# Peptides against a protein of PDB entry 4PN1, part 61

Target 1, 261 residues: chain A of PDB entry 4PN1
Amino acid sequence: KIEMNFLNKPIVPDTTKVISNFLTHYLITEPVEHVEIEAKLGTLIDLETQNRFEFPVMNETILNPEFNLRTRFESDMTASEHKYLNEFLNQAFRDSQKPGRLPFAYKHTKQVDLFYETEDNSRDKIRVSKNQSDNQVLACVKKRRVADLFLYCPNDAFDIRISISDELPVSMPSGNQQPSLTRLKDRVGYVHQEIKIDLTKTTQNDPVYDTTERHELEVEFGNIADLRDRAQKAKDGMEAPLFRRVQLFMDNVRILRREHS

## One batch from the design tools (peptide; aimed at target 1 F67)

Design b1_p26_8_s2 (made by RFdiffusion4, then SolubleMPNN; from b1_p26_8, 13 letters changed)
Fold by OpenDDE base, seed 5:
Structure b1_p26_8_s2 (fold): chain B 261 residues (1-261), chain A 26 residues (1-26)
Amino acid sequence: as target 1 above (261 residues)
Amino acid sequence: SMEELKKLWEEILSNLEKILYEKAYK
């Protein structure tokens, strides 16, 4: 007979607990109404060296936001890395269609994001997203970054930023208002067990600056209502459902950040 | 249907999560 440990009880990794508590704060304690919770793959950059940050740890670690480590996060990757991840996810998609598996859902979207300044000159811009094919408005939101949690991943190709954002639906800007910024987004989305994985190619045209292209990978909680319910249960002392969902999310993130060309 | 299967799976997972909770904390 085999047991899990000397108590024969499941043990939750500390990382899961920390992230769960972080999420619970913005889901329950100080709830964000239109919350978006996503992880982005990228690189923690040391502001002094402009190289990838080096911390004296040997594995995945959550950085304490109370400490200023003089870092920035670059949510970008090379085209080759992005392509590799796309191919990897395509294969995962195919494999998931086999009998006995839970299938991925797949969606390819091409949209244009138009950014507008707010009337009150707030820091947050209004984003109008339109479908490139028919110019249909997909969304009009004011996105506010609420909080970030950074994971330094020395053994992996990417570091991680988990972000809490408030995507407030707002009215369309006035017809006379011109966008301050336009971005073209080519997004390939994969959904598995309500975890969304998006590969996005963003093209930004600036009249002053050369056209810039960004390659991003995002992992998002696809069912916020369920997550909020789990967080509430956790606050009430039943933590397992939340831990399981966070563990699933992080496992997917861990799979992705380890893949590289 | 796939939707029905999804619901069933969600129910199974919910039950498993409860079991795991009880096992972990009792």
Scores: peptide ipSAE 0.017, ipTM 0.459, DockQ to the pose 0.018
OpenDDE base, seeds 1, 2, 3, 4: peptide ipSAE 0.018, 0.000, 0.018, 0.000; ipTM 0.453, 0.191, 0.463, 0.295; seeds 1, 3 fail the geometry check

Design b1_p26_8_s3 (made by RFdiffusion4, then SolubleMPNN; from b1_p26_8, 12 letters changed)
Fold by OpenDDE base, seed 1:
Structure b1_p26_8_s3 (fold): chain B 261 residues (1-261), chain A 26 residues (1-26)
Amino acid sequence: as target 1 above (261 residues)
Amino acid sequence: EEEELKALFEEILSDLEEILRKKAYA
């Protein structure tokens, strides 16, 4: 007989524990009501060199937020990288339709985001999202970034930012208010086991500056209620369900960040 | 079903190509 280890029990990687604790804090301890939890692929940039940050580690490492590393995170990739990931996900989608597999779901969305200043002059803007085809309002929210966790990935094409956000539903801006910013979003979405993977092209038109485009890949927890339930169970001493969900999420992220053109 | 999937992928590829074209001319 073969056993998995000398205890013959599953062992949880430290990375999984750290991330699970991070999520539990904002799901249970200091709960964010309209929480969004996502990981974005990108690059940690050293503010001094303007190059990719170098850290004295040899593998995936969660950076300690208590240390100011003088970095910024660029949640962007080249069009070629974005195309490669799209082709990769398309193949994964096809393979998942085979008998004996759990299938991906697919959705293509085109929306326009209108950003408005708040009456209280807060830093957080109101975002009105509309469908590009029929101009139907999809959402009106004030998004607040609550916390970030950065993973430096020296062996992979991308570093990772895990973000906790609060997307508070708010009333529509007054009819006389003009948007301060308009963004077009073209999003291709894949869902597998309630984990959302989105490839997004964002176009921002500025009357003064040239049109800027961004290519992003994000991985999001698609079932927050379930995740919150798992986090509560973890607080109550049953950690396994949360660890399994976090492991699934991170494995998907790890697959994607290893793929590059 | 396979044809529908192919059509979806072609649409995605077309969109990506458009993005690439816009970047090339910018």
Scores: peptide ipSAE 0.000, ipTM 0.272, DockQ to the pose 0.011
OpenDDE base, seeds 2, 3, 4, 5: peptide ipSAE 0.000, 0.000, 0.000, 0.000; ipTM 0.222, 0.282, 0.292, 0.294

Design b1_p26_8_s4 (made by RFdiffusion4, then SolubleMPNN; from b1_p26_8, 14 letters changed)
Fold by OpenDDE base, seed 1:
Structure b1_p26_8_s4 (fold): chain B 261 residues (1-261), chain A 26 residues (1-26)
Amino acid sequence: as target 1 above (261 residues)
Amino acid sequence: KEEELKKLFEEILSSLAEKLEKKAYA
């Protein structure tokens, strides 16, 4: 008979605890009402060298936000990397349709995002999202980035940014307002066990610069209500459900960040 | 219906893959 360890009990990785605590803070302690929680694949860039940041660690490491590391996070990847991830996810989708597996759901969305300045001249813009095919308004929100948690992943193709955002539904901008920015989004979405994985190609027209294209992969918690419930239970002393959900989320992220062309 | 939906998704995914290939080689 084999046991997991000398206690024969599951051990929660420190990474899971740290992330769980981070999420609990913004779900329960200082709750964000319209919270979005996502991880983006990208690269931590050293502002001094303009190269990928080098931290003296040998594995996945949550960076302490209290330290100014003089870094920026680039959520962009190459077209080839994005294509590879798409093919990888397509195969994962197919495999999940087999008997005995939990299937992926799939959705392809093309939308236009129109960004408007707010009347209060806040840094946060109002985003109106419309379907490209029929121009139907999908959403009108003011998105505020609340907090970020960065994971440096020296052994993987990508670093990770976990972000807490507040997507506040707002009224449509006045008819006389012109968008300050227009962005086209082509999004391929996969959902597995209420974890959303989105591959997004964004095209932005800059009047000064040529059309810029960005390729992003994001992993999002698809059931915030459930996550909030789990976080509340954790605050009440039952941490296991939250840890399990965070572990699932992070394992999906870990799978994706290891893939490279 | 579920099988039909699966087939549809497979077709969509295949089409998407082809489109991405064309973009990668242009």
Scores: peptide ipSAE 0.000, ipTM 0.269, DockQ to the pose 0.011
OpenDDE base, seeds 2, 3, 4, 5: peptide ipSAE 0.000, 0.000, 0.000, 0.000; ipTM 0.183, 0.214, 0.250, 0.259; seed 2 fails the geometry check

## One batch from the design tools (peptide; aimed at target 1 V18 H25 E66 L149)

Design b1_p27_1 (made by RFdiffusion4)
Pose (drawn by RFdiffusion4):
Structure b1_p27_1 (pose): chain A 256 residues (1-205, 211-261), chain P 27 residues (1-27)
Amino acid sequence: KIEMNFLNKPIVPDTTKVISNFLTHYLITEPVEHVEIEAKLGTLIDLETQNRFEFPVMNETILNPEFNLRTRFESDMTASEHKYLNEFLNQAFRDSQKPGRLPFAYKHTKQVDLFYETEDNSRDKIRVSKNQSDNQVLACVKKRRVADLFLYCPNDAFDIRISISDELPVSMPSGNQQPSLTRLKDRVGYVHQEIKIDLTKTTQNTTERHELEVEFGNIADLRDRAQKAKDGMEAPLFRRVQLFMDNVRILRREHS
Amino acid sequence: AEEELDEMYEEIQEMIDKEIEKYKESE
């Protein structure tokens, strides 16, 4: 017989607790009506060296946003790194279809992105996405970035950015208006336990941009867990962000 | 709201200090 600790009850990892606080704030305390919560793989770039961020730590660590670390985030990866993750996810996809497993869901989207500027002093963009096939509109949203949280991961090829955005559905722009940006987007979507794993390849109308993003697919349920956490019963919220971060961690460690 | 964020940022800073101390001890 073996116990996990001298208490024999599970304990919350420090990171899971902190991220739960970050998510509860923008879900409950200062709520965002149309919230999107996603984490992207990429690289933390030191502004002076223009290389990967160097920090005297040995494990995955959350950077305090109230400190100026002179850093930016490159949400990009090579074509090989993108293909390598594609193959790994495909293999993980088929293995989930086997007996005793909770299966993956799949959705491949070939669409066009149209970005517009706003009439306000804000730096928000109005995004219009259409099918490349029939050109029917998939979405028309005004997107505002609310908050970011950066995880430096010295043991891996990638760092993590957790973004909280606000996607408000809005009406279509006028025809007599030039879009600020137009590009193709090849999004390969995997879904497991309502956690979305998106593998995106955008083509600039040339430059290609390869990305991997992991986002909560069921916000309403997550908001409910955040409410219970604020009221004391915080175990469901912790179990949720633990699953999210563990998925993010698995994909982060996958590299040649 | 501000008190909640201040407490969270103190917790993040304590994690960073612990990782810096472990790094120094590894030398």

Design b1_p27_1_s1 (made by RFdiffusion4, then SolubleMPNN; from b1_p27_1, 12 letters changed)
Fold by OpenDDE base, seed 3:
Structure b1_p27_1_s1 (fold): chain B 261 residues (1-261), chain A 27 residues (1-27)
Amino acid sequence: as target 1 above (261 residues)
Amino acid sequence: SEEELKEMNELINKMIEKQIEEYKKAL
């Protein structure tokens, strides 16, 4: 007879606990009303060297936000890496359609994001998202980033930023206002078990730096209400549902961050 | 339905193929 451990009970990885506590804070303790929770693949860059940051650890490590590590996070990847991830996810999508599997859902969206300055000259811009094909307004929001949690992943192609954002619905800007920035987004979205995986190609025209193209991969919690319920249960002493959901999320992130061309 | 799923999958596959081709052209 074999047992899991000397208690013969499941154990939760410390990473899962730390992330769960982080999420619980912004879901329950200091609740963000219109919360978006996403992980982006990217690279922690050392501000001094402009190279990938080197930390004296050998595995996935959550960085302590109390320490200034003199880093920035670059969420961009190469077109080749992005293509590889797209092909990988396409195959995963196809495989999930087989009998006995839970299928992916797929969505391709092309949108234009228009950014407007606020009347109060706040740092937070109003984002109007429109469908590129018919110019239908999809959303008008003021997005505020509330918190970030960084994971250094020395063994993988990418590091991770988990972000808590507040997406406040707001009224449309006045018709006389011109957008300060226009961004085209070509997004392919994959949803599996209410975890959303987005590959986004962003094109932005900058009058100084010409047209810039970015390639991003995002993993998002697709059911915030369920996540908030799980976080509340965790605060009430039942942590298992939250841990399971965070583990699922992180396992998907871990799969993706290992993939590169 | 199974038929609806098939149609959806076919559409998705076409979109995927198009996207792959666009990426190949950009490389």
Scores: peptide ipSAE 0.017, ipTM 0.361, DockQ to the pose 0.013
OpenDDE base, seeds 1, 2, 4, 5: peptide ipSAE 0.000, 0.006, 0.015, 0.000; ipTM 0.231, 0.332, 0.376, 0.313

Design b1_p27_1_s2 (made by RFdiffusion4, then SolubleMPNN; from b1_p27_1, 10 letters changed)
Fold by OpenDDE base, seed 3:
Structure b1_p27_1_s2 (fold): chain B 261 residues (1-261), chain A 27 residues (1-27)
Amino acid sequence: as target 1 above (261 residues)
Amino acid sequence: SEEELKEMNELINKMIEKEIEEYKLSL
């Protein structure tokens, strides 16, 4: 007879606990009303060297936000890496359609994001998202980033930023306002078990700088209400449902961050 | 319905295949 451990009970990885506590804080303790929770693949850059940050650890490590590590996070990847991830996810999508699997949902969207300055000159811009084909307004929001949690992943192609954002619905800017910035987004979205995976190609035209193209991969919690319920249960002493959801999220992130061309 | 889901999945698969082909041609 074999047992899991000397207690013969499941154990939760420390990473899962730390992330769960982080999420619980912004879901329950100091609740963000219109919360978005996403992980972006990217690279922690050392501000001094402008190279990938080197930390004296050998595995996935959550960085302590209390320490200034003199880093920035670059969420961009190469077109080749982005293409590889797209092909990888396309194959995963196809495989999930097989009998006995839970299928991916797929959505391809092309949108334009128009950014407007607020009347109060706040740092937070109003984002109007429109469908590129018919100019239908999809959303008008003021997005505020509330918190970030960084994971250094020395063994993988990418590091991770988990972000808590507040996406406040707001009224459309006045018709006389011109956008300060316009971004075209070509987004391929995959949803599996309410975890959303987005590959986004963003094109930004800057009048001073040449057209910049960015390639991003995002993993998002697609069911915030369920996540909030799980976080509340965790606060009430039942942590398992939250841990399971966070583990699922992180496993998907871990799969993706290992993939590169 | 299961049939609608199948049709949708088939359409999505075709779109995915087209995307893959377009990406291959862009290299």
Scores: peptide ipSAE 0.022, ipTM 0.544, DockQ to the pose 0.013
OpenDDE base, seeds 1, 2, 4, 5: peptide ipSAE 0.019, 0.000, 0.021, 0.020; ipTM 0.391, 0.224, 0.494, 0.429; seed 1 fails the geometry check

Design b1_p27_1_s3 (made by RFdiffusion4, then SolubleMPNN; from b1_p27_1, 9 letters changed)
Fold by OpenDDE base, seed 5:
Structure b1_p27_1_s3 (fold): chain B 261 residues (1-261), chain A 27 residues (1-27)
Amino acid sequence: as target 1 above (261 residues)
Amino acid sequence: SEEELKKMYELINEMIEKEIKRYKESL
């Protein structure tokens, strides 16, 4: 018989605790109403060198937001890396369809995002998302970035930004308004145990600048209501459900950030 | 072996679920 440890009880990694507390704050303490919680793969860039930052740590480390580390986060990756991740996820999808596994769900979405300036000169733009095939409006939201938590991952291909955003549903812009920016998004989405993994290719045409293409991978909590319930229970002293969900999320992130061509 | 690792993870998950259940029952 094998036991987990000398107590035969689960132990929670410190990373899980820190992230859980971070999430609990924006789920319960200062609740964001229309919260989106996602992790993006990318690179922490040293503003001085413009290269990947090197922190004096040897493993996954949550950076303290109280310190100005003179870094920026770039959520882009190469087309090759993105392709590799897509192939990897396709294989994971196939394997999950086998008997005895929990299957992935798969969705391919092509959409156009139209960004509009707000009348109040808010830095937050209104985003209208439309399906490319039929021009059907999928969403109209004002997205506000509320908080970020950065993970430096020296042993992996990517660093991580966990972001808390408020995606407020708003009314459509007036018909007389022109979009300030238009983006084409080709998104391949994988869902496993209500964790969403999205590979997104974004094409932006700037009349002044050449067409730019970005490749992003994001991991999102697909069931915010459940997560909020778990966070509330954690506030009430029952932390295990929240820790388990955060652990699942982070394990998926850890798998993905290790993959590289 | 990969199979042994799989069994280990399954066991861990079962134990986690048991602990979650225990916490729920302790409330």
Scores: peptide ipSAE 0.007, ipTM 0.289, DockQ to the pose 0.019
OpenDDE base, seeds 1, 2, 3, 4: peptide ipSAE 0.007, 0.000, 0.000, 0.000; ipTM 0.332, 0.204, 0.226, 0.274

Design b1_p27_1_s4 (made by RFdiffusion4, then SolubleMPNN; from b1_p27_1, 11 letters changed)
Fold by OpenDDE base, seed 4:
Order: structure tokens, then sequence, then C-alpha cells
Structure b1_p27_1_s4 (fold): chain B 261 residues (1-261), chain A 27 residues (1-27)
């Protein structure tokens, strides 16, 4: 007989606890009303070297947001990396359709995002999302970035940014307003156990610069209500449900960040 | 069925959560 440890019980990684506490803060303590919680794959860039950030650690490490690490996060990857991840997820999707597995759901969406300046000249823009095929309005929101948590992952292809955002539904901009920015989004979405995995190709036409293409992979909590409930329970002293959900989320992120072409 | 599988995983998650709870209580 083999046991897990001397207590023969599962142990919660410190990473899970730290992330859980981070989420609890913005779910319960200072609650964001229309919260979006996502992890993006990308690269932490050292602003001084313009290379990937080098920190004296050997594994996945949550960076302390209180320290001004002169870094930027590039939430982008090469087209080849993006293609590889798409193929990887397609295979995972196929495998999940087999008997005895929980199946992925799959969705392919093409939308255009129109960004409008707010009347108060706030940094936050109004985003109107429309379906490319029929021009139907899908959403009109003001997205505010509330907080970020960065994970440096020296052994993996990508670093991680976990972001808390507020997606406030707002009224449509006045008909006289012109969008300041237009983005075409081609999104392939996979959902497994209410965790959303999106591969997004974004095309942006800049009047000054050439058309830029961005390739992103994001992992999102698909059931915020459940997550908030779990966070409340955690605040009330029952931490296990939240820890489990965060661990599931992070395991999916860990799988993805290790994959590269 | 997908529903049966969902229930199974929900049960597994519940079991894991209970074990985590017990672990935390033991500290």
Amino acid sequence: as target 1 above (261 residues)
Amino acid sequence: SDEELKKMYEEIDKMIEEEIKKYLESL
C-alpha cells in the first residue's frame, strides 16, 4: 500500500492558497460586481534587457505585486505556437468525446470589437462587440482592469498573468461617436468543467502602423457565481471548495503553458 | 452518459474537497 504522505491526505500547494486569497479579495472582500477572472499566456519581459525576465528562481513563482519589478507582460505568441496549441486542444477535445470522459464544448466565434472613448475621458473604453456575420451586437461593456497577478514560469514556454477585470454593462455609445479602435477577433473556445480556454487571433488595423496580428490564449473561470460562492465559503472558514476549483484552473493553465511548437 | 460522467466527477471533486478540508482541519 502506498500513501500520499505521512498524513495520507492531499496537500494544498502554496500557489493555490496565494491565488485563492487573491481571488477572494476581489470576489468577496472588495467585490467586483461584474468580475471576469482570466489567465493569459505570455512572456514577462525585463524592461532593461528587453528579454524574458530572469528571476533567481527555478520554478513557477508568483511575483509579489507590491514590488515594482520593471517588467511588462506580453500576452502574445507566434502564429506557429498558436497553431500548435490549437491542434493540441483539438486533440484534447476529440479525446474528451470518448466514453468515460467529460466532454469539451467547442465554439468558434468571429466578432468585431469597436472601442469608444468615454465622455469622462477615462482610461477605460467602451467596447461594443458585434458578430462579424450578421453585425448583431453581442455585448457593450466598459472593461476595467482591476488587478493582475503574475506567475514567472522559467521552465515553461510561457509566463502567466491572472487578471481581475470589471466588465460593466453600459449603454451603447451615441450614434455620433466614432470608434477609436476596431479589432477583428477570431476566437476558438473550448470549455471543460466550466473552465473556458480561448485561442484568439486579433487583427487590428492601425492607421499609422501596419496591420498587427496578435495571438492569445486565455483561460477563464466560466462559472463566476459558483466561484464567488466558493470564495464566500472560504471566507467563512470552509476553504476546500475554493482550493479545489483554483487547483483545477491552475492545472489546466499549467498544461497549456508547457505546450509549444 | 454525459450526465452520469458529470455526476461522477462532481462526486470526485466533493471527495477531494472533503479530504482537503480534513487536511486543513488537522493543522
Scores: peptide ipSAE 0.029, ipTM 0.465, DockQ to the pose 0.023
OpenDDE base, seeds 1, 2, 3, 5: peptide ipSAE 0.022, 0.024, 0.023, 0.024; ipTM 0.473, 0.513, 0.476, 0.493; seed 1 fails the geometry check

Design b1_p27_2 (made by RFdiffusion4)
Pose (drawn by RFdiffusion4):
Structure b1_p27_2 (pose): chain A 256 residues (1-205, 211-261), chain P 27 residues (1-27)
Amino acid sequence: KIEMNFLNKPIVPDTTKVISNFLTHYLITEPVEHVEIEAKLGTLIDLETQNRFEFPVMNETILNPEFNLRTRFESDMTASEHKYLNEFLNQAFRDSQKPGRLPFAYKHTKQVDLFYETEDNSRDKIRVSKNQSDNQVLACVKKRRVADLFLYCPNDAFDIRISISDELPVSMPSGNQQPSLTRLKDRVGYVHQEIKIDLTKTTQNTTERHELEVEFGNIADLRDRAQKAKDGMEAPLFRRVQLFMDNVRILRREHS
Amino acid sequence: EEEEAEEIEEELLEEVDELYTEKNEES
C-alpha cells in the first residue's frame, strides 16, 4: 500500500493554482462576455539579444507580468517543427480511436482571413474569415486582446503564451473599404475532451507562418467551474486547467 | 545553483499568486 503524501489527499500544483486565478479573474471577477482562452507554442525573445530569453531557472515558470523583462513572443515555428507535431498528433489521433480510449475529433479548414481597422482609438481589428472553396462567410468578429501570461520553459524548444481575448460578433464591413490584411489559412483541428488543438499554417499574399495553439473549447462549462471555485468548490476548475496545461506540456516536449 | 533556481521559481510563483488573489478578492 502506497500513499501519495502524508495527508493521502491530492494537492494542487503551484502553477495550476496560479493559472486558475488568472482564468477566474477574466471569467468571473472582471468577466469578458465573448472570451477566448488559448495557449500558443512559440519562443520568448529577449529584446536586446534578439535570441531566446535566458533566465536562471531550470523548470517551467510563470513570469510575473508586473515586471518589465524586456521580452516579446514569437508565435512561429519552422516547417519541420510543424510537420513533426503534425505526425505526432496524427499518431495520437489514431491511438485514441482504439478500444478503451476517449477518441479525438478532427476538422480541417481551408479559409481566407480578412483583417480590417476600426474607427475607434483602439487598436482592435475586425476579422472576416471565408471559405477558400465557396467563399461563404464563416465568421465576422471584432477581436480585443485582454491579457497575456508567459511561461518560460528552459527544458524545451518552446515557450508558452496564455492569451485571453474578446471576440465580439459584429456586422460585415462596407464594400468600399480596403482590408488592412488578406491571407490564406490552413487550420488542422484536433479536439479531445473539448480541448482544441489547432495546427495553423498561414500564407501571406510570399511568407509562411506555422503555429500551434491549444484553447478551451467549452467556455460556458469553464465559466461555471470558475464560479464554483470562487465559492469554495474549486476542485473541478483545477482538474480542468490541469488537463489543459498537461496537453500543452505534452505538445511542448515533442521535438527532434 | 539548483537551490538558487528553486528559490527564484518559488518567489515568482508566490508573487503572481498574490497578484491574482488580490484581484479576485475585489468587489

Design b1_p27_2_s1 (made by RFdiffusion4, then SolubleMPNN; from b1_p27_2, 14 letters changed)
Fold by OpenDDE base, seed 5:
Order: sequence, then C-alpha cells, then structure tokens
Structure b1_p27_2_s1 (fold): chain B 261 residues (1-261), chain A 27 residues (1-27)
Amino acid sequence: as target 1 above (261 residues)
Amino acid sequence: MEEEAKKLEEEFLKKVDKYFTELNAKK
C-alpha cells in the first residue's frame, strides 16, 4: 500500500495557493463582473538587456508585483514553436478521443477584430469581433485589463502571464466611426475539462510598417461561474475545490510551457 | 498542531488577499 505522504493527505503547492488567492480577490473580494482569466505563454524580457529576464531562482516562481523588475512580457512565440504546439495539441486531442479518456473539444475560428476608440478617449478600446467568412458579429466588448500575475519559469520554454480582464459587453460603435485598428485572428481552440487552450495567429496591417504576425497560446478558465463558486467556498473556509481547479489549470499550463520545437 | 497549521495557512491566505487589495488601492 502506498500513501501520498506521512499524513496521507493531499498537499497544496504554494503556487496554487497564491494563484487561488489572486483569483479569489478578483472573483469575490473585488469582483470583476465580466471576468476573463487567462494565462498566456511568452517571455519576460529584461528591459535593460532586451533578453529573457534572469532572476535568481531555479524553478517556477510567481513574481511579486510590488517590485518593479524592469521587465516586459512578450506574449509571442516563433512560428515554429507555435506549429509545434499545434501539433502537440492535435495529438493530445486524438489521444483524448480514445476510450476511457475525457475528450477534447475542438473549434477553429477565423475572425476579424475591429478596434474603436471610445467617445471619452479612454485607454480602453471597443473591440468588435466578426466572423471572417460572413462578417457576422460575434462580440462587441470593451476589455479592461485589471491585473496581471507573472510566473518566471527558468526551466521551461516560456514564462507565463496570468491576466484578469473585464470584458464588458457594449453597444456597437456608431456607423460613422472608423476602426483605429484591424486584426485578423486565426484561432484554434481546444477545450478539456472546461479549460480552454487557444492557439492564435494574429495578422495586423500597419499603415507604416509591414504586416506583422503574432503567434500566441493562451489557457483560459472556461467556466467562470464554477470558478467563482469555488472561490466563494474558499472564502467560506472550504478551499479544496478551488485549489483543485487551479491545480488543474496550472498543470495544463505547465505541460504547454515545457513544449518547444 | 494540525489546528495551528490550518490557522497559519489561513493567516497566510488572508495576507495574500490583503496584499492584492492594497496593490489595487495604489493603482
């Protein structure tokens, strides 16, 4: 007989606890109404060196947001890395369809995002998302970035940014408004146990600069209502459900950030 | 000792919550 430890009880990593509390804050304490919670793969870049940030740690570490580390986060990867991750996820998808497994769901979306300035010239732009094929409006939102939590991952191909955003549904801009920015998004989405994994290729035309492409991978909590319920339970003293969900989320992130071409 | 450990954990989590609350207040 094997036991988990000398108490034979699950142990929650500190990373899980910190992230759980981070999420609980924006789910319960200062609740964001239309919250989006996602982790993006990318690179913490040292502003001084313009290279990947080097912090004196040897494993996954949540950076303290109180300290200005003079870093920026680049939520981009090479086309080859992106392709590799796509192939990896495709294989994972196939494997999950086998008997005895929980299957992935798959969705491929091609959309156009139109960004409009707000009437009050706020920093937040209105995003109108349309289906690229038929121009059907998919969403019209004003997205506000609320908070970020950065994970430095020295042993992995990517660092992680966990972001809390408020995606406020808003009315369509007036017909006389022109978009300030247009982006084409080719997104392939994988959903497993209500965790959404998106590979997105974004094409942006700059009037001054050549067309630029970005390759992003994001992991998102697909069931915010459930997560909020878990967070509330955690505030009420029952933390296990939240910890389990965050652990699942982070394990998926950890799998992905270790993969590279 | 188990109760003490739980208490310490709860205190830690409260500190984390407070930290983010204060961080937001400074923004």
Scores: peptide ipSAE 0.050, ipTM 0.368, DockQ to the pose 0.090
OpenDDE base, seeds 1, 2, 3, 4: peptide ipSAE 0.007, 0.048, 0.022, 0.036; ipTM 0.243, 0.412, 0.299, 0.346

Design b1_p27_2_s2 (made by RFdiffusion4, then SolubleMPNN; from b1_p27_2, 15 letters changed)
Fold by OpenDDE base, seed 1:
Structure b1_p27_2_s2 (fold): chain B 261 residues (1-261), chain A 27 residues (1-27)
Amino acid sequence: as target 1 above (261 residues)
Amino acid sequence: MAAEQKELEEKFLKEVDKYYTELNKKK
C-alpha cells in the first residue's frame, strides 16, 4: 500500500496558497463589490535593460509586491504567438467535444470601446462598450485596478499578471462629450469548467499616434459567486475547495503560457 | 452535498499532487 506522504494527506503548492490568500483578501477581507479576477499572459520587462526580467530563480515565482523590482508588465504578444494560441485553443475545443470530455463553450464577439474622461478628472476613465455590428450599448463602466500579482516564469514563453479589478457600473457620459480613445476589440472566448479564456485583438486608433494593434490572452474566473463562497469557506478553515479552484485556474494558465510559435 | 464536495476536492488535490510528483521525477 502506498500513501501520498507521511500524513497521507494532500498538500498544495505554495503558489496555490499565495494566490488563494491574495484572492481571499479581495473577495472576503476587503471585498470588491464588482470584482473581476483575471490572469494575463505577457512579459515582465526590466526597466533598466528593457529586456525580459531576470531573477535568480529557476521556476514559476510570485514576485513580492512589497519590493520594487523596477519592472513593468507588457500584456501583449506577437501576432504569430496569438495565432498559435488560437489554433491551440481551437484544437482543445474540438477535442473537448469528444465523448467522455467536458466540452468547451465558444463565443466570438466584436465590440468597440469608447473611453471618456471623468468629470472629476480621475485617473480612471469611463468605458462605454458597444456591439460593433449594431452599435448597441453593452456596458458603461468605470474600471478600477485594485491589485496585481506578478508571476515570473523563467521556463515558459510568458510571464503572468493576476489582476483584481472593480468594474463599477456608471451612467453614460453626457451627449456632448467626445471619447478620448476608441478601441476595437475582436474577442474569441473559450469557457471550460467556468474558467474563461479570451483571445483579444485590440485595434486602437489614436489621433496622435499610429494605429496600434495588441494581442492579448486572458484567463478569468467565470463564477465569482462560487469563488467567493470557496474563499469564505477557506477563511472558515475549509481550504480545499478554494485550493482546488485556484489550482484548476493556474493549471489552465500554465498550459497556455508554455505555448509558443 | 457538502461531504461529497469535500471528497471530490480531496480526490482532485490528490491527483494534482500525483501529477506534480510525476513531473518532478521526469526531471
Scores: peptide ipSAE 0.023, ipTM 0.295, DockQ to the pose 0.023
OpenDDE base, seeds 2, 3, 4, 5: peptide ipSAE 0.000, 0.020, 0.030, 0.000; ipTM 0.202, 0.358, 0.509, 0.276; seed 4 fails the geometry check

